# Peptides against a protein of PDB entry 5OOQ: the designs that were tried, part 62

Target 1, 227 residues: chain A of PDB entry 5OOQ
Amino acid sequence: YREDVRQVVTHPANALSFLQPGRLVEISVNGKDNYGWGAVVDFAKRINKRNPSAVYTDHESYIVNVVVNTMYIDSPVNLLKPFNPTLPEGIRPAEEGEKSICAVIPITLDSIKSIGNLRLYMPKDIRASGQKETVGKSLREVNRRFPDGIPVLDPVKNMKIEDEDFLKLMKKIDVLNTKLSSNPLTNSMRLEELYGKYSRKHDLHEDMKQLKRKISESQAVIQLDDL

## One batch from the design tools (peptide; made by RFdiffusion4, then SolubleMPNN)

Design b2_p14_7_s3 (from b2_p14_7, 6 letters changed)
Fold by OpenDDE base, seed 1:
Parts: C-alpha cells; sequence; structure tokens
Structure b2_p14_7_s3 (fold): chain B 227 residues (1-227), chain A 14 residues (1-14)
C-alpha cells in the first residue's frame, strides 16, 4: 500500500505543484541509492533531443534537479549531465564511514520517496561557488532538528488529492493501522508491561508502608519502656 | 542557521 500511495503522490499531476525551489524531498534512486532528504532546485519536462518520439512514463516524464549533501566524495560528479537522469557509474550516496559532498543530481519523479512539508531558502544561483555547500549546511540543520525524518505532506489535506480510489486506499490504510494498534495481542503485551511496572511499584509502596509501620511500632514500644 | 527553512503547504500557482 505504501508504494501505491507513493505512485499517486509522485504522479506529475500531484507532485509538480509541490516541487518549488527549496522543497525538501526524500530521494531514492533506482530503489537502491538512498540520498536522504534533498532540496529541489527546479524541474523540467524530459525532452529527448536525440529521439523526440521517445515516450516516457508519467513518473519518468520530468526531471527534477535536487541538491543532496550525501554524495560520496569520490563519486564522479564531474560526469553528471544536467537534465540527464541516467546517472554515471559510481554516482552513489556515501556509506557509513565515508565522506560526503554536496551535489546537484537530476532525478525522475519515480526517485522521490516522499515530499516534505519544509522548504529551504535557496540561493539564486546554486551552481555558483559555495552555494551548494550553503544548502548542504541547511540540510544538515534540518536533519538535526528532525532526526526521525521530515514531516511528509498530507496527500489529502495538503496536496488536495481527491481521487476516489486514492481516498479509499487511504481509508483502508488508516483502518489497518488502527487494527494493528488495537490488536489484542499488542494491547495484551502492553498491558502486561504496564501491569508489571504497576505491580512492582505497588509492591515497593506496600513494602515501604509496612517498614514505616514497623519503625513506628518499635518507636512506640521504646517510648512505653521509658515511661 | 535558524530560519533557513519554513513550512510550506501551498502549491505552485498554475
Amino acid sequence: as target 1 above (227 residues)
Amino acid sequence: MLGSYWEDYSPIPK
């Protein structure tokens, strides 16, 4: 169901109106290379000058230029061609322990995993010296503030997707999520955990109460002997 | 820098 939602959200009819400069999008190229959250520079309709008759799918019919701050430092970024979403070999995100750099990469709509509710202030000329790094700093700040991920635009409330089938899909997902959260097994496990915590607390409280009574009784006995 | 981003729920005007 998540993929079905993604397909609808990233469709040109829905996505393009929310790909303003600076819009944060979560990027996964070819379902393999996860660049994390990047910032939209611009987008354009994909035109094949060599083959004007080329027909692209809806999700491949536009090229989105995005700034990422997770590009592997030794990636051949100089081989990147503007408006060519076919990335050269070696273009990949940095893995754990590797150094990363900022880069502008052309991607298709199909490479967008999520559209965030945040926009960055973008430089007028992102290709100017140092501008990519500035955006990179902003991305780092956002990621720091949102360690669990940037909030995603609501497809219905924000993106105004009113397709009946999509609404039905969203309702089904909501019902399933509710059922999973209300699953008796999940509730029972949580109840057992809570009960265990409360039981332990109650036991300790009762033990303390009994101890205080014993102390008071012993003090009372001592006072009676002193009389 | 604080203020480098904002929440935006608006679409690009067609």
Scores: peptide ipSAE 0.508, ipTM 0.889, DockQ to the pose 0.502; fails the geometry check
Fold by OpenDDE base, seed 4:
Structure b2_p14_7_s3 (fold): chain B 227 residues (1-227), chain A 14 residues (1-14)
Amino acid sequence: as target 1 above (227 residues)
Amino acid sequence: MLGSYWEDYSPIPK
Protein backbone atom coordinates (compact mmCIF):
# COMPACT_ATOMS: atom_id res chain seq x y z
CA TYR B 1 0.00 0.00 0.00
CA ARG B 2 2.84 2.37 0.69
CA GLU B 3 4.09 1.91 -2.81
CA ASP B 4 0.63 2.52 -4.15
CA VAL B 5 0.41 5.77 -2.27
CA ARG B 6 3.87 6.71 -3.44
CA GLN B 7 2.92 6.16 -7.04
CA VAL B 8 -0.01 8.51 -6.74
CA VAL B 9 1.90 11.12 -4.77
CA THR B 10 4.83 11.13 -7.15
CA HIS B 11 2.70 11.32 -10.26
CA PRO B 12 3.42 14.53 -12.18
CA ALA B 13 -0.13 15.73 -11.72
CA ASN B 14 0.41 15.78 -7.98
CA ALA B 15 4.13 16.00 -7.28
CA LEU B 16 5.27 18.78 -9.59
CA SER B 17 3.26 21.42 -7.76
CA PHE B 18 5.26 20.64 -4.65
CA LEU B 19 8.70 20.44 -6.17
CA GLN B 20 9.57 24.06 -5.57
CA PRO B 21 13.20 25.01 -5.15
CA GLY B 22 14.34 23.92 -1.74
CA ARG B 23 11.60 21.34 -1.23
CA LEU B 24 12.93 18.44 0.74
CA VAL B 25 12.38 15.05 -0.80
CA GLU B 26 13.50 11.62 0.25
CA ILE B 27 15.47 9.99 -2.51
CA SER B 28 15.89 6.36 -3.39
CA VAL B 29 17.42 5.60 -6.76
CA ASN B 30 16.62 2.27 -8.38
CA GLY B 31 15.15 1.06 -5.15
CA LYS B 32 18.54 0.50 -3.56
CA ASP B 33 20.54 3.69 -3.45
CA ASN B 34 19.12 5.67 -0.58
CA TYR B 35 20.44 9.20 -0.50
CA GLY B 36 18.13 10.30 2.27
CA TRP B 37 16.57 13.71 2.25
CA GLY B 38 17.72 16.09 -0.44
CA ALA B 39 16.65 19.50 -1.65
CA VAL B 40 15.02 20.18 -4.98
CA VAL B 41 16.87 22.54 -7.25
CA ASP B 42 14.51 22.47 -10.19
CA PHE B 43 12.75 20.12 -12.56
CA ALA B 44 12.15 19.88 -16.26
CA LYS B 45 10.30 17.71 -18.67
CA ARG B 46 12.49 14.90 -19.86
CA ILE B 47 13.60 15.32 -23.43
CA ASN B 48 15.60 12.75 -25.29
CA LYS B 49 17.69 14.62 -27.79
CA ARG B 50 18.79 11.44 -29.47
CA ASN B 51 15.28 10.14 -29.73
CA PRO B 52 12.78 12.95 -29.62
CA SER B 53 9.97 10.50 -30.14
CA ALA B 54 10.84 8.59 -27.02
CA VAL B 55 7.87 8.04 -24.78
CA TYR B 56 8.43 7.89 -21.07
CA THR B 57 6.14 6.77 -18.32
CA ASP B 58 4.60 9.52 -16.27
CA HIS B 59 7.02 8.91 -13.43
CA GLU B 60 9.99 9.00 -15.76
CA SER B 61 8.82 11.90 -17.87
CA TYR B 62 10.39 14.57 -15.68
CA ILE B 63 13.88 15.08 -14.37
CA VAL B 64 14.29 16.55 -10.92
CA ASN B 65 17.63 17.98 -9.93
CA VAL B 66 18.26 17.51 -6.24
CA VAL B 67 21.07 18.37 -3.88
CA VAL B 68 22.11 15.50 -1.69
CA ASN B 69 24.70 15.55 1.05
CA THR B 70 25.19 11.79 1.15
CA MET B 71 27.09 11.22 -2.08
CA TYR B 72 30.07 8.93 -1.66
CA ILE B 73 33.16 11.08 -1.80
CA ASP B 74 34.85 8.95 -4.43
CA SER B 75 31.83 8.81 -6.69
CA PRO B 76 32.57 9.99 -10.21
CA VAL B 77 30.37 13.05 -9.90
CA ASN B 78 32.17 14.66 -12.79
CA LEU B 79 30.56 12.10 -15.06
CA LEU B 80 27.07 13.18 -14.11
CA LYS B 81 25.20 14.45 -17.12
CA PRO B 82 22.63 17.13 -16.62
CA PHE B 83 19.11 15.88 -17.10
CA ASN B 84 20.30 12.31 -17.50
CA PRO B 85 18.77 10.19 -14.77
CA THR B 86 20.82 7.18 -15.81
CA LEU B 87 23.59 7.65 -13.33
CA PRO B 88 27.13 6.59 -14.14
CA GLU B 89 28.57 3.52 -12.53
CA GLY B 90 29.95 4.33 -9.14
CA ILE B 91 27.47 7.06 -8.33
CA ARG B 92 26.15 5.97 -4.97
CA PRO B 93 25.47 7.15 -1.47
CA ALA B 94 28.15 6.83 1.14
CA GLU B 95 27.96 3.77 3.30
CA GLU B 96 28.60 3.67 6.99
CA GLY B 97 32.11 4.79 7.71
CA GLU B 98 32.56 6.42 4.33
CA LYS B 99 32.87 10.12 3.75
CA SER B 100 30.19 11.92 1.83
CA ILE B 101 30.00 15.07 -0.24
CA CYS B 102 27.29 17.28 -1.59
CA ALA B 103 26.22 16.74 -5.16
CA VAL B 104 23.44 17.63 -7.51
CA ILE B 105 21.95 14.57 -9.11
CA PRO B 106 19.24 14.25 -11.72
CA ILE B 107 16.50 11.86 -10.71
CA THR B 108 13.10 10.86 -11.96
CA LEU B 109 9.90 11.19 -10.02
CA ASP B 110 10.06 7.46 -9.50
CA SER B 111 13.12 8.00 -7.32
CA ILE B 112 11.19 10.16 -4.89
CA LYS B 113 10.25 8.17 -1.85
CA SER B 114 8.60 11.00 0.05
CA ILE B 115 7.89 14.69 -0.26
CA GLY B 116 8.56 16.61 2.91
CA ASN B 117 6.75 19.53 4.41
CA LEU B 118 9.93 21.61 4.57
CA ARG B 119 11.71 23.84 2.11
CA LEU B 120 15.23 25.12 2.36
CA TYR B 121 16.34 28.56 1.39
CA MET B 122 18.24 27.87 -1.76
CA PRO B 123 21.10 29.83 -3.23
CA LYS B 124 20.36 31.57 -6.49
CA ASP B 125 23.12 29.68 -8.21
CA ILE B 126 23.58 26.23 -6.79
CA ARG B 127 26.36 25.53 -9.26
CA ALA B 128 28.51 28.30 -7.87
CA SER B 129 31.44 27.33 -5.74
CA GLY B 130 30.49 26.46 -2.21
CA GLN B 131 26.77 26.73 -2.71
CA LYS B 132 26.12 23.02 -2.66
CA GLU B 133 27.98 22.79 0.59
CA THR B 134 25.83 25.53 2.04
CA VAL B 135 22.76 23.52 1.20
CA GLY B 136 24.49 20.51 2.65
CA LYS B 137 24.92 22.29 5.94
CA SER B 138 21.25 23.15 5.94
CA LEU B 139 20.38 19.55 5.24
CA ARG B 140 22.53 18.42 8.13
CA GLU B 141 20.83 20.86 10.41
CA VAL B 142 17.40 19.67 9.36
CA ASN B 143 18.39 16.06 9.83
CA ARG B 144 19.69 16.91 13.27
CA ARG B 145 16.40 18.52 14.20
CA PHE B 146 14.38 15.68 12.75
CA PRO B 147 16.23 12.53 13.70
CA ASP B 148 13.17 10.42 13.00
CA GLY B 149 12.79 11.90 9.56
CA ILE B 150 11.32 14.99 8.05
CA PRO B 151 7.54 15.16 8.25
CA VAL B 152 5.92 14.04 5.04
CA LEU B 153 3.26 16.06 3.29
CA ASP B 154 -0.18 14.67 3.82
CA PRO B 155 -1.45 13.60 0.41
CA VAL B 156 -4.99 14.62 1.19
CA LYS B 157 -4.73 17.51 3.61
CA ASN B 158 -1.66 19.16 2.13
CA MET B 159 -1.37 17.98 -1.44
CA LYS B 160 -5.13 18.09 -1.93
CA ILE B 161 -5.30 14.82 -3.74
CA GLU B 162 -9.04 14.44 -3.77
CA ASP B 163 -9.48 11.59 -6.17
CA GLU B 164 -12.24 9.40 -4.84
CA ASP B 165 -10.41 6.19 -5.51
CA PHE B 166 -7.33 7.50 -3.80
CA LEU B 167 -9.35 8.52 -0.79
CA LYS B 168 -10.81 5.07 -0.66
CA LEU B 169 -7.34 3.63 -0.83
CA MET B 170 -6.20 5.80 2.02
CA LYS B 171 -9.15 4.75 4.11
CA LYS B 172 -8.42 1.14 3.40
CA ILE B 173 -4.84 1.63 4.43
CA ASP B 174 -5.98 3.14 7.67
CA VAL B 175 -8.27 0.22 8.27
CA LEU B 176 -5.56 -2.23 7.39
CA ASN B 177 -3.11 -0.54 9.67
CA THR B 178 -5.62 -1.17 12.36
CA LYS B 179 -6.45 -4.63 11.11
CA LEU B 180 -3.42 -6.66 10.02
CA SER B 181 -5.74 -8.58 7.71
CA SER B 182 -4.66 -6.70 4.62
CA ASN B 183 -5.63 -8.49 1.45
CA PRO B 184 -2.74 -7.40 -0.75
CA LEU B 185 -4.50 -8.63 -3.86
CA THR B 186 -7.53 -6.48 -3.27
CA ASN B 187 -5.31 -3.52 -2.67
CA SER B 188 -3.36 -4.13 -5.83
CA MET B 189 -6.51 -4.22 -7.89
CA ARG B 190 -7.61 -0.93 -6.49
CA LEU B 191 -4.22 0.51 -7.11
CA GLU B 192 -4.54 -0.46 -10.74
CA GLU B 193 -7.75 1.42 -10.99
CA LEU B 194 -6.20 4.42 -9.35
CA TYR B 195 -3.18 4.43 -11.57
CA GLY B 196 -5.30 3.95 -14.61
CA LYS B 197 -6.84 7.29 -13.95
CA TYR B 198 -3.54 9.08 -13.60
CA SER B 199 -1.41 7.34 -16.15
CA ARG B 200 -1.78 6.28 -19.71
CA LYS B 201 -3.24 2.80 -19.55
CA HIS B 202 -0.43 1.04 -21.32
CA ASP B 203 2.57 1.83 -19.15
CA LEU B 204 0.84 1.41 -15.83
CA HIS B 205 -0.28 -2.07 -16.68
CA GLU B 206 3.25 -3.37 -16.64
CA ASP B 207 4.08 -1.68 -13.39
CA MET B 208 0.94 -3.00 -11.87
CA LYS B 209 1.72 -6.49 -13.01
CA GLN B 210 5.06 -6.25 -11.32
CA LEU B 211 3.48 -4.94 -8.20
CA LYS B 212 0.96 -7.73 -8.20
CA ARG B 213 3.73 -10.24 -8.52
CA LYS B 214 5.54 -8.74 -5.58
CA ILE B 215 2.39 -8.78 -3.54
CA SER B 216 1.75 -12.36 -4.48
CA GLU B 217 5.26 -13.29 -3.51
CA SER B 218 4.89 -11.57 -0.20
CA GLN B 219 1.66 -13.38 0.47
CA ALA B 220 3.28 -16.65 -0.36
CA VAL B 221 6.00 -15.97 2.16
CA ILE B 222 3.45 -15.12 4.81
CA GLN B 223 1.59 -18.31 4.12
CA LEU B 224 4.78 -20.26 4.47
CA ASP B 225 5.40 -18.71 7.84
CA ASP B 226 1.92 -19.64 8.96
CA LEU B 227 2.57 -23.16 8.11
CA MET A 1 20.93 27.36 11.65
CA LEU A 2 17.59 28.82 12.54
CA GLY A 3 15.89 30.24 9.50
CA SER A 4 17.44 27.95 6.95
CA TYR A 5 14.14 26.22 6.33
CA TRP A 6 10.42 26.69 6.69
CA GLU A 7 7.28 24.64 6.52
CA ASP A 8 5.53 24.98 3.21
CA TYR A 9 2.27 23.29 2.40
CA SER A 10 1.47 25.37 -0.64
CA PRO A 11 1.58 24.21 -4.21
CA ILE A 12 3.20 26.10 -7.02
CA PRO A 13 0.61 28.40 -8.43
CA LYS A 14 -0.69 27.18 -11.76
Scores: peptide ipSAE 0.508, ipTM 0.889, DockQ to the pose 0.631
Fold by OpenDDE base, seed 5:
Structure b2_p14_7_s3 (fold): chain B 227 residues (1-227), chain A 14 residues (1-14)
Amino acid sequence: as target 1 above (227 residues)
Amino acid sequence: MLGSYWEDYSPIPK
């Protein structure tokens, strides 16, 4: 269901009006390269100069330029072609322990996981020296303030998506979420897990107390023997 | 930095 929602939200008819400069979007390229939250620079309709008759799907028909601060430092960013969403080999986010840099990457709408409720103040010329890094600092600040993630635009309340099938989908999701949260079995299982963890912690604590007592007793015996 | 971002729920004007 989440993918179904994403498909509707990221459709050009819905997404483009919320891709203003500075808009924060969560980025996943090819379903595997997660760059996290980036900032929109601009977008344009995808035009293939070599094949003007090329037909793209709705989600591939636009290119969105985004600033990310999670690009792997040794990625061949110099090979990035403007308005080409087919990224060169080696372009990837930094993994744990790797250094990252700021970069502008062209992505399709299909690479957007979510659209946030926040916009950054963007430099006039993002290609100017140091400007990408400034945006990167802003992204870091936002991530620090929102450790659980940036709030996502509400598809219905904010984006005003009024498609009947979509509304039905959203209602279904809400019902399922409510059932999941209110399910006594789920709650009981969670309680059991919590008590299980607590019990194990308590047992370990008691074991440690017993060990400390045994150590103290042994030391007392040794002192008595030395006396 | 405070003030580097803001909440925006508005669409681009058509």
Scores: peptide ipSAE 0.509, ipTM 0.890, DockQ to the pose 0.503
Fold by OpenDDE base, seed 2:
Structure b2_p14_7_s3 (fold): chain B 227 residues (1-227), chain A 14 residues (1-14)
Amino acid sequence: as target 1 above (227 residues)
Amino acid sequence: MLGSYWEDYSPIPK
């Protein structure tokens, strides 16, 4: 059920509005590389210039750049390409006893385990010398203050996910935490219905964003011509 | 200030 909740929470229709600069997110890449809590730098829609016809799943359709302070020190961070979520071999979090460094890594929404209720103040240019380390220091401070983990945004109260099936899922989880009576198969079937609804919401959001951009661009051109 | 954090429950305006 946790994975089911994660799928809904990290869907673009829900997650993107909470991926402001500095937002703390818990990161797990490819289900194996746990970087812990990192800070969002920015995000963008995934565009494949080599294959414009490439179709991505909803959870892979956006790239989120995040600062982590748990990168293994000997990882080939110089091989990282902005907005390329396919990480080079050797890019991994530090294990126990290994030294770590701060790095900006591009991840997909599917690599987000949870979205925290905290935001860091972010430098204007995270790629400038020393800025990643500053964010890393802030991350360490937060982790010190929250040894049991950063509080996660409430999907219903905070993220305002009001889908009826999702609410039912959340209620079932609550009941299961007390009674262990829920059927996993029922939840999987409902997820497909939820995804259908979220996809429609996402389409509307993208349409609105594109429209706003077009309006802004048109206004900018008009102002330039009037100048 | 760099190094500080705050609680934020607000979404990015659409």
Scores: peptide ipSAE 0.513, ipTM 0.894, DockQ to the pose 0.644; fails the geometry check

Design b2_p14_7_s4 (from b2_p14_7, 6 letters changed)
Fold by OpenDDE base, seed 4:
Structure b2_p14_7_s4 (fold): chain B 227 residues (1-227), chain A 14 residues (1-14)
Amino acid sequence: as target 1 above (227 residues)
Amino acid sequence: MLGTYYEDYSPIPK
């Protein structure tokens, strides 16, 4: 259900209006590289110069430039290509005990785990010498103030996502949080219906299939544990 | 001194 909510929240129709400069977002690239909370620099519609006819999913159709302060110090940040969310090999967050640096990375909306209620005061030119480090200092301060994480925008109250199906989903999640008896399959079907409203039918089908697979795999694991 | 951060619940005006 959390992933279902995330998909709705990070949809361009909902997320872009809250990706102002300085907006804090929680970043997870490819579901494995957790950079923690970073600050939005800007965003742009994804354009493939080599293949102008390339069609991207809604969640991959925009590139968000974010400042992170958790980049591994020996990451080949010089190989980062502007507006290319396919990160070079070796670009990763610092692990425990490793030193980190500030970097601007291009990510897709799909790499946003959550959108925070806070914005940083951003320098006018983040690419100027020392400016990334200034933002990094700000990020450290915020993290110090919020050791349990930055408060997340409420999808309904703050982001004003008022889609009836989404509201129903949220209510179900609340009920399920109280009762673990939620059928993951039922939730996935509802998510599909929700995404169908936001996304053009063609692109969501693949994402939905992947989600269904993950849900099925999760259910299989649960069944194995019950065995 | 302008704070490091501020709360913002507003969307970008369309």
Scores: peptide ipSAE 0.534, ipTM 0.896, DockQ to the pose 0.705
Fold by OpenDDE base, seed 3:
Structure b2_p14_7_s4 (fold): chain B 227 residues (1-227), chain A 14 residues (1-14)
Amino acid sequence: as target 1 above (227 residues)
Amino acid sequence: MLGTYYEDYSPIPK
């Protein structure tokens, strides 16, 4: 059921509004590469230039750039491609006893394990020399203050996920924690219904982006006419 | 001194 909750929380309809610059997120790539808590730089809708008709799952439809301070020092970070969440071979977190460095990596929403209640103050240009290391220092400080992990946003109280089926799921989890058994298959079916509802919702972020573009275009036209 | 971090429970404004 924890995975079920994660799927709902990391769905674009819920997660994107909380992926502001500096937002701390817990990162796990491919279910095995745990980078720990990183800081969001930005995000963008995933676009395949070679195949514009490519359809991605909801959880793979956005790319989130995050700063991590746990990258293995000998990882081929120079091979990282912006906005390409398919990480090159050798990109991995440092293991025990290995040295780590700070890096910006592109991930999908599916690689977010949890969304924290904290934001870092981010440099304006994270790609400038030394800036990612500054963020790395901040991450170290946060980890020092929160050795048991960053407090996670409450899906209901903070993220305002008010879907009835989700609320029922949360209640079931609470009941299960009190040793009442529920049918996992029933919950899975409800999750599919939830995803269906989310996918049918208009992407407000994209709409806002389009609206901003239209406004800019209109202003440009007006300026041309005034010339 | 800019703090290292701050709590933020708000979504991006729509």
Scores: peptide ipSAE 0.538, ipTM 0.899, DockQ to the pose 0.540
Fold by OpenDDE base, seed 2:
Structure b2_p14_7_s4 (fold): chain B 227 residues (1-227), chain A 14 residues (1-14)
Amino acid sequence: as target 1 above (227 residues)
Amino acid sequence: MLGTYYEDYSPIPK
């Protein structure tokens, strides 16, 4: 059930609105590399210049750049490519007893475990010398203040996910926390229905964003011509 | 000193 909730929460139709700069997100890359809580720098739609016809899943269709403070110190961070979520070999979080450094890594939405209710104050230029470390210090402070983890955004109350099937899922989870009675298979079937609804919502959102951009670009061109 | 973090429940305006 947790994975089902995660799939809905991290869908572009829901997650993107809450990936503001500084937003704290819990990161797990490829289901194995746990970086803990990191801070969002920015995000962009994934574009494959080499294969423009490439079709990505919804959860892989966006790249989120995040600052983490748990990167293994000997990781080949110099090989990281902006907006390339395929991480080089050796890029991993520090294990117990290993030293860590701050790094900006590109991840997909599928690598987000949870979205926190907190945002960091982010520097304007995170790539400038020392800025990553500043964010790292902030992350350490947050972790100190929240040793049991950063509070997660409520999917219903905060994220306003109002899909009926999702609400039913959440209710079932609540009941299961008290009583182990729900069938996992039933939830999987409903997830497909939810996914379809969110996909449609995403399409509308993307269309609106594109329209706003086109309008802005057109206005900018007009202003330049009038100058 | 600007705080380290703040609570934010708001979505990016569409």
Scores: peptide ipSAE 0.539, ipTM 0.900, DockQ to the pose 0.543; fails the geometry check
Fold by OpenDDE base, seed 5:
Structure b2_p14_7_s4 (fold): chain B 227 residues (1-227), chain A 14 residues (1-14)
Amino acid sequence: as target 1 above (227 residues)
Amino acid sequence: MLGTYYEDYSPIPK
């Protein structure tokens, strides 16, 4: 169901009006490379100069340029082609322990996981020296302030998506979420899991106390024998 | 200090 919602939200008819400069979007390229939250620079209709008759799906028909601060430092960013969402080999987010840099990458709408309720103040010329890094600092600040993620635009209340089928989908999701939250079995399983974790911690604590006592007793006996 | 970010729920005017 989440993917169904994403497909509707990221459709050009809905998404483009909320892709203003500085808009924060969560980026996952090809469903594999998670760059996290980036900032929109601009977007344009995808035009293939070599094949003007190329037909793209709705979600691939636009290119969105985004600033990310999670690009792997050794990625061949110099090979990035403007307005080409087909990223060169080696372009990827930094993994744990790797250094990252700021980069502007062209993505399709299909690579947008979520659209946030926040916009950054963007430099006038993002391609100017140091400007990408400035945006990167802003992204870091936002991520620090929102450790659980940036609030996502409400598809109905904010984006005004009024499609009947979509509304039905959203209602179904709400009902399911309510059922999951109110399910006594789910609550009992969670309680049991928490109790199990607590019990294990308590057992370990008791074991440690017993070990400390045994060590102290052994040391006391050794001291008595040395006397 | 100009904030680094702001909330925006508005669409681009058509």
Scores: peptide ipSAE 0.539, ipTM 0.896, DockQ to the pose 0.562

Design b2_p14_8_s1 (from b2_p14_8, 4 letters changed)
Fold by OpenDDE base, seed 4:
Structure b2_p14_8_s1 (fold): chain B 227 residues (1-227), chain A 14 residues (1-14)
Amino acid sequence: as target 1 above (227 residues)
Amino acid sequence: SLLGTYEEDTEPLP
């Protein structure tokens, strides 16, 4: 269901109006390369100069340029081509213990995991020396202020997605979330109750077994005295 | 505190 929501949110009809300069977006490229939260520079319709007749899916039909501060330092960022979302080999986020740098990467809408409700104040010229690093500092500051994650735009309240099927999807998710949140506690309480009942039943069974043994012993003694 | 680092913006492009 989360993916279904993501598909709707990142559709051009919904997403593009919220991709203003500085908009924070959570970036995952090819479902594996998680760059975290980056800042939108701009976007443009994807044009294939070599094949003008190329048809792209809706989610691949636009290129979004984003600043990330999590690029692996030894990534071949010089090989990045503007408006080419097919990233060169070696372009990846820094892993734990690796150093990172700021970079502008072209991504598709399909690489947006979520759209934040925050916008950074962006430099006028992001290509100028030191400007990417300035954005990187801003990103670090935001992440520091929001350790639990940057707030996501509400698809209904903020993005005004009023499609009936989407609203039904959201309601289903809410119901499931409510059930999931209630289940661990309910299951824990039920487990304790069941354990308590089992413990009591076992104790009663042992008591009954002991009582039956005492009765049998007493009857055996009576028979010996009559012999 | 980097004053002016970010703002909340929940509005679409005009």
Scores: peptide ipSAE 0.489, ipTM 0.896, DockQ to the pose 0.553
Fold by OpenDDE base, seed 1:
Structure b2_p14_8_s1 (fold): chain B 227 residues (1-227), chain A 14 residues (1-14)
Amino acid sequence: as target 1 above (227 residues)
Amino acid sequence: SLLGTYEEDTEPLP
């Protein structure tokens, strides 16, 4: 269901009006290259000058330029072509232990995982020397202030997506989230009751806590995959 | 602390 929500939210009819300069967006390219939160520079309709008859899907029909601060330092950023969302080989986020740099990358709407409710104050000329790094500092500051994640725009309240099917989808998600929150607790309580009947030993209590965590994590993952 | 780093903006483009 998360992907279904993402498809609706990132559709041009909904997303473009919220892609102002400085808008924070969570970026995932090709479903695997997670750049984290970046800042929108601008966007434009995708035009193929070599093949003017090219038809793109709605989610691929626009190019969004975003500043990221998680680009792998040895990525061939010099090979990035303006308005070309097909990224060169080797363009990737830094992995754990790797150094990162700031870069402007062109992405499609399909590479937006979420749209945040925050906008950075952007430099007038992001291509000027040092400006990307300034945005990078801003991104780090935001991430520091929001350790639990940047707040996402509410699709209904903020984005005003009022499609009936979408609203039904959102309701289903809410129900599932409620179940997710309740089931681990219910299962944990049952487990606690069960283990409480067997032994009040300290070791059992710790094992129970670990098991509860594992169950909760597993259930959360399963339910998130089902969404 | 970068003062004036960001703002909350829940409004669409005009």
Scores: peptide ipSAE 0.488, ipTM 0.896, DockQ to the pose 0.588
Fold by OpenDDE base, seed 2:
Structure b2_p14_8_s1 (fold): chain B 227 residues (1-227), chain A 14 residues (1-14)
Amino acid sequence: as target 1 above (227 residues)
Amino acid sequence: SLLGTYEEDTEPLP
């Protein structure tokens, strides 16, 4: 059930509007490498320059750049490529007793475990010297203040996910949490129907984003002509 | 204590 909720929450139609700079997200890369809570820098649609016809799943179709403070100190961070979610070998979180550093890593939406209700105040240039470490200090402070975990956005109240099947799923989870009962088979069948509905919302969101870009580009051109 | 380090934000991008 948690995975079903995660799939819906991290779908582009729902997640992208909540990936503002500084948004705290819980990161698990490839379901194995847990970086904990990181801060969103930015995101972009995934473009394969070598294969423009590449088809990505919805959850792999965007790249999110995040600051983490849990990168293993001896990880080959210099090999990280911007907007390439295929991380080099050796890029991993620090284990217990190992030293960690701050790093910006590109991840897919599928690597987001949860979206927090908190945003950090982010520096203007995260790539500038010392800025990643500043964000790292902020992350440590937040973790100190929330020892039981950073509060997660409410999918219904905050994210306004109003799909009937999703609401039923959430209700079932609440009942199950109370009764300690599991029925995993019923949730997977409804996920396909949910994704079909979100696809239409995603198309609208992409259209709006493209329109906003065109407006911004037009304004930039006007400013250039006025110089 | 880094007061002002974070804020609660439950609103989507405009």
Scores: peptide ipSAE 0.489, ipTM 0.898, DockQ to the pose 0.477
Fold by OpenDDE base, seed 3:
Structure b2_p14_8_s1 (fold): chain B 227 residues (1-227), chain A 14 residues (1-14)
Amino acid sequence: as target 1 above (227 residues)
Amino acid sequence: SLLGTYEEDTEPLP
């Protein structure tokens, strides 16, 4: 059920509006590499230049660049490719006793474990020398202030996920936390229906963003002609 | 002092 909630929360239709620069997110890559809390730099729709017709799942359709302060110091960070979520071999978080460094890594929405209610004030150019380390200091300070973990956005109160099936899921989780009677099959069918609804919402949202961009571009062209 | 390095933000992008 926690995974079901995570799938809904990290769906583009819900997550993208909360991935502002500086947004704190908890990162787990491939279900094994836990980087802890990182800060969002930006995100973009995933584009395969080699195969423009490539279709990605909703959770793999966007790339989120995040600053982490837990990268293993000897990781081949120079091999990281911007907007390529397929991380090179050896890219991993530092283990206990190992030294860590700050790095920007590209991840998919599927690598987000949770979305925090905090945003860092981010440098204008995170790729400039020393800027990642500044964010790293901020992350350390936040972790110091929140030893029990950074507060997570409330899916209902904050994210305004008002889908009836999701609300029923949340209620079931609350009940199941008190009563262990889960029928996973019934929940999976409802989750698929939710995904269908969110996918439609996402398509509309992307269309609106594209329209806004076209309007902005057209206005910029008009301003250039007036100049 | 790292005061003011973060804020609570529970609002979506406009």
Scores: peptide ipSAE 0.486, ipTM 0.899, DockQ to the pose 0.488

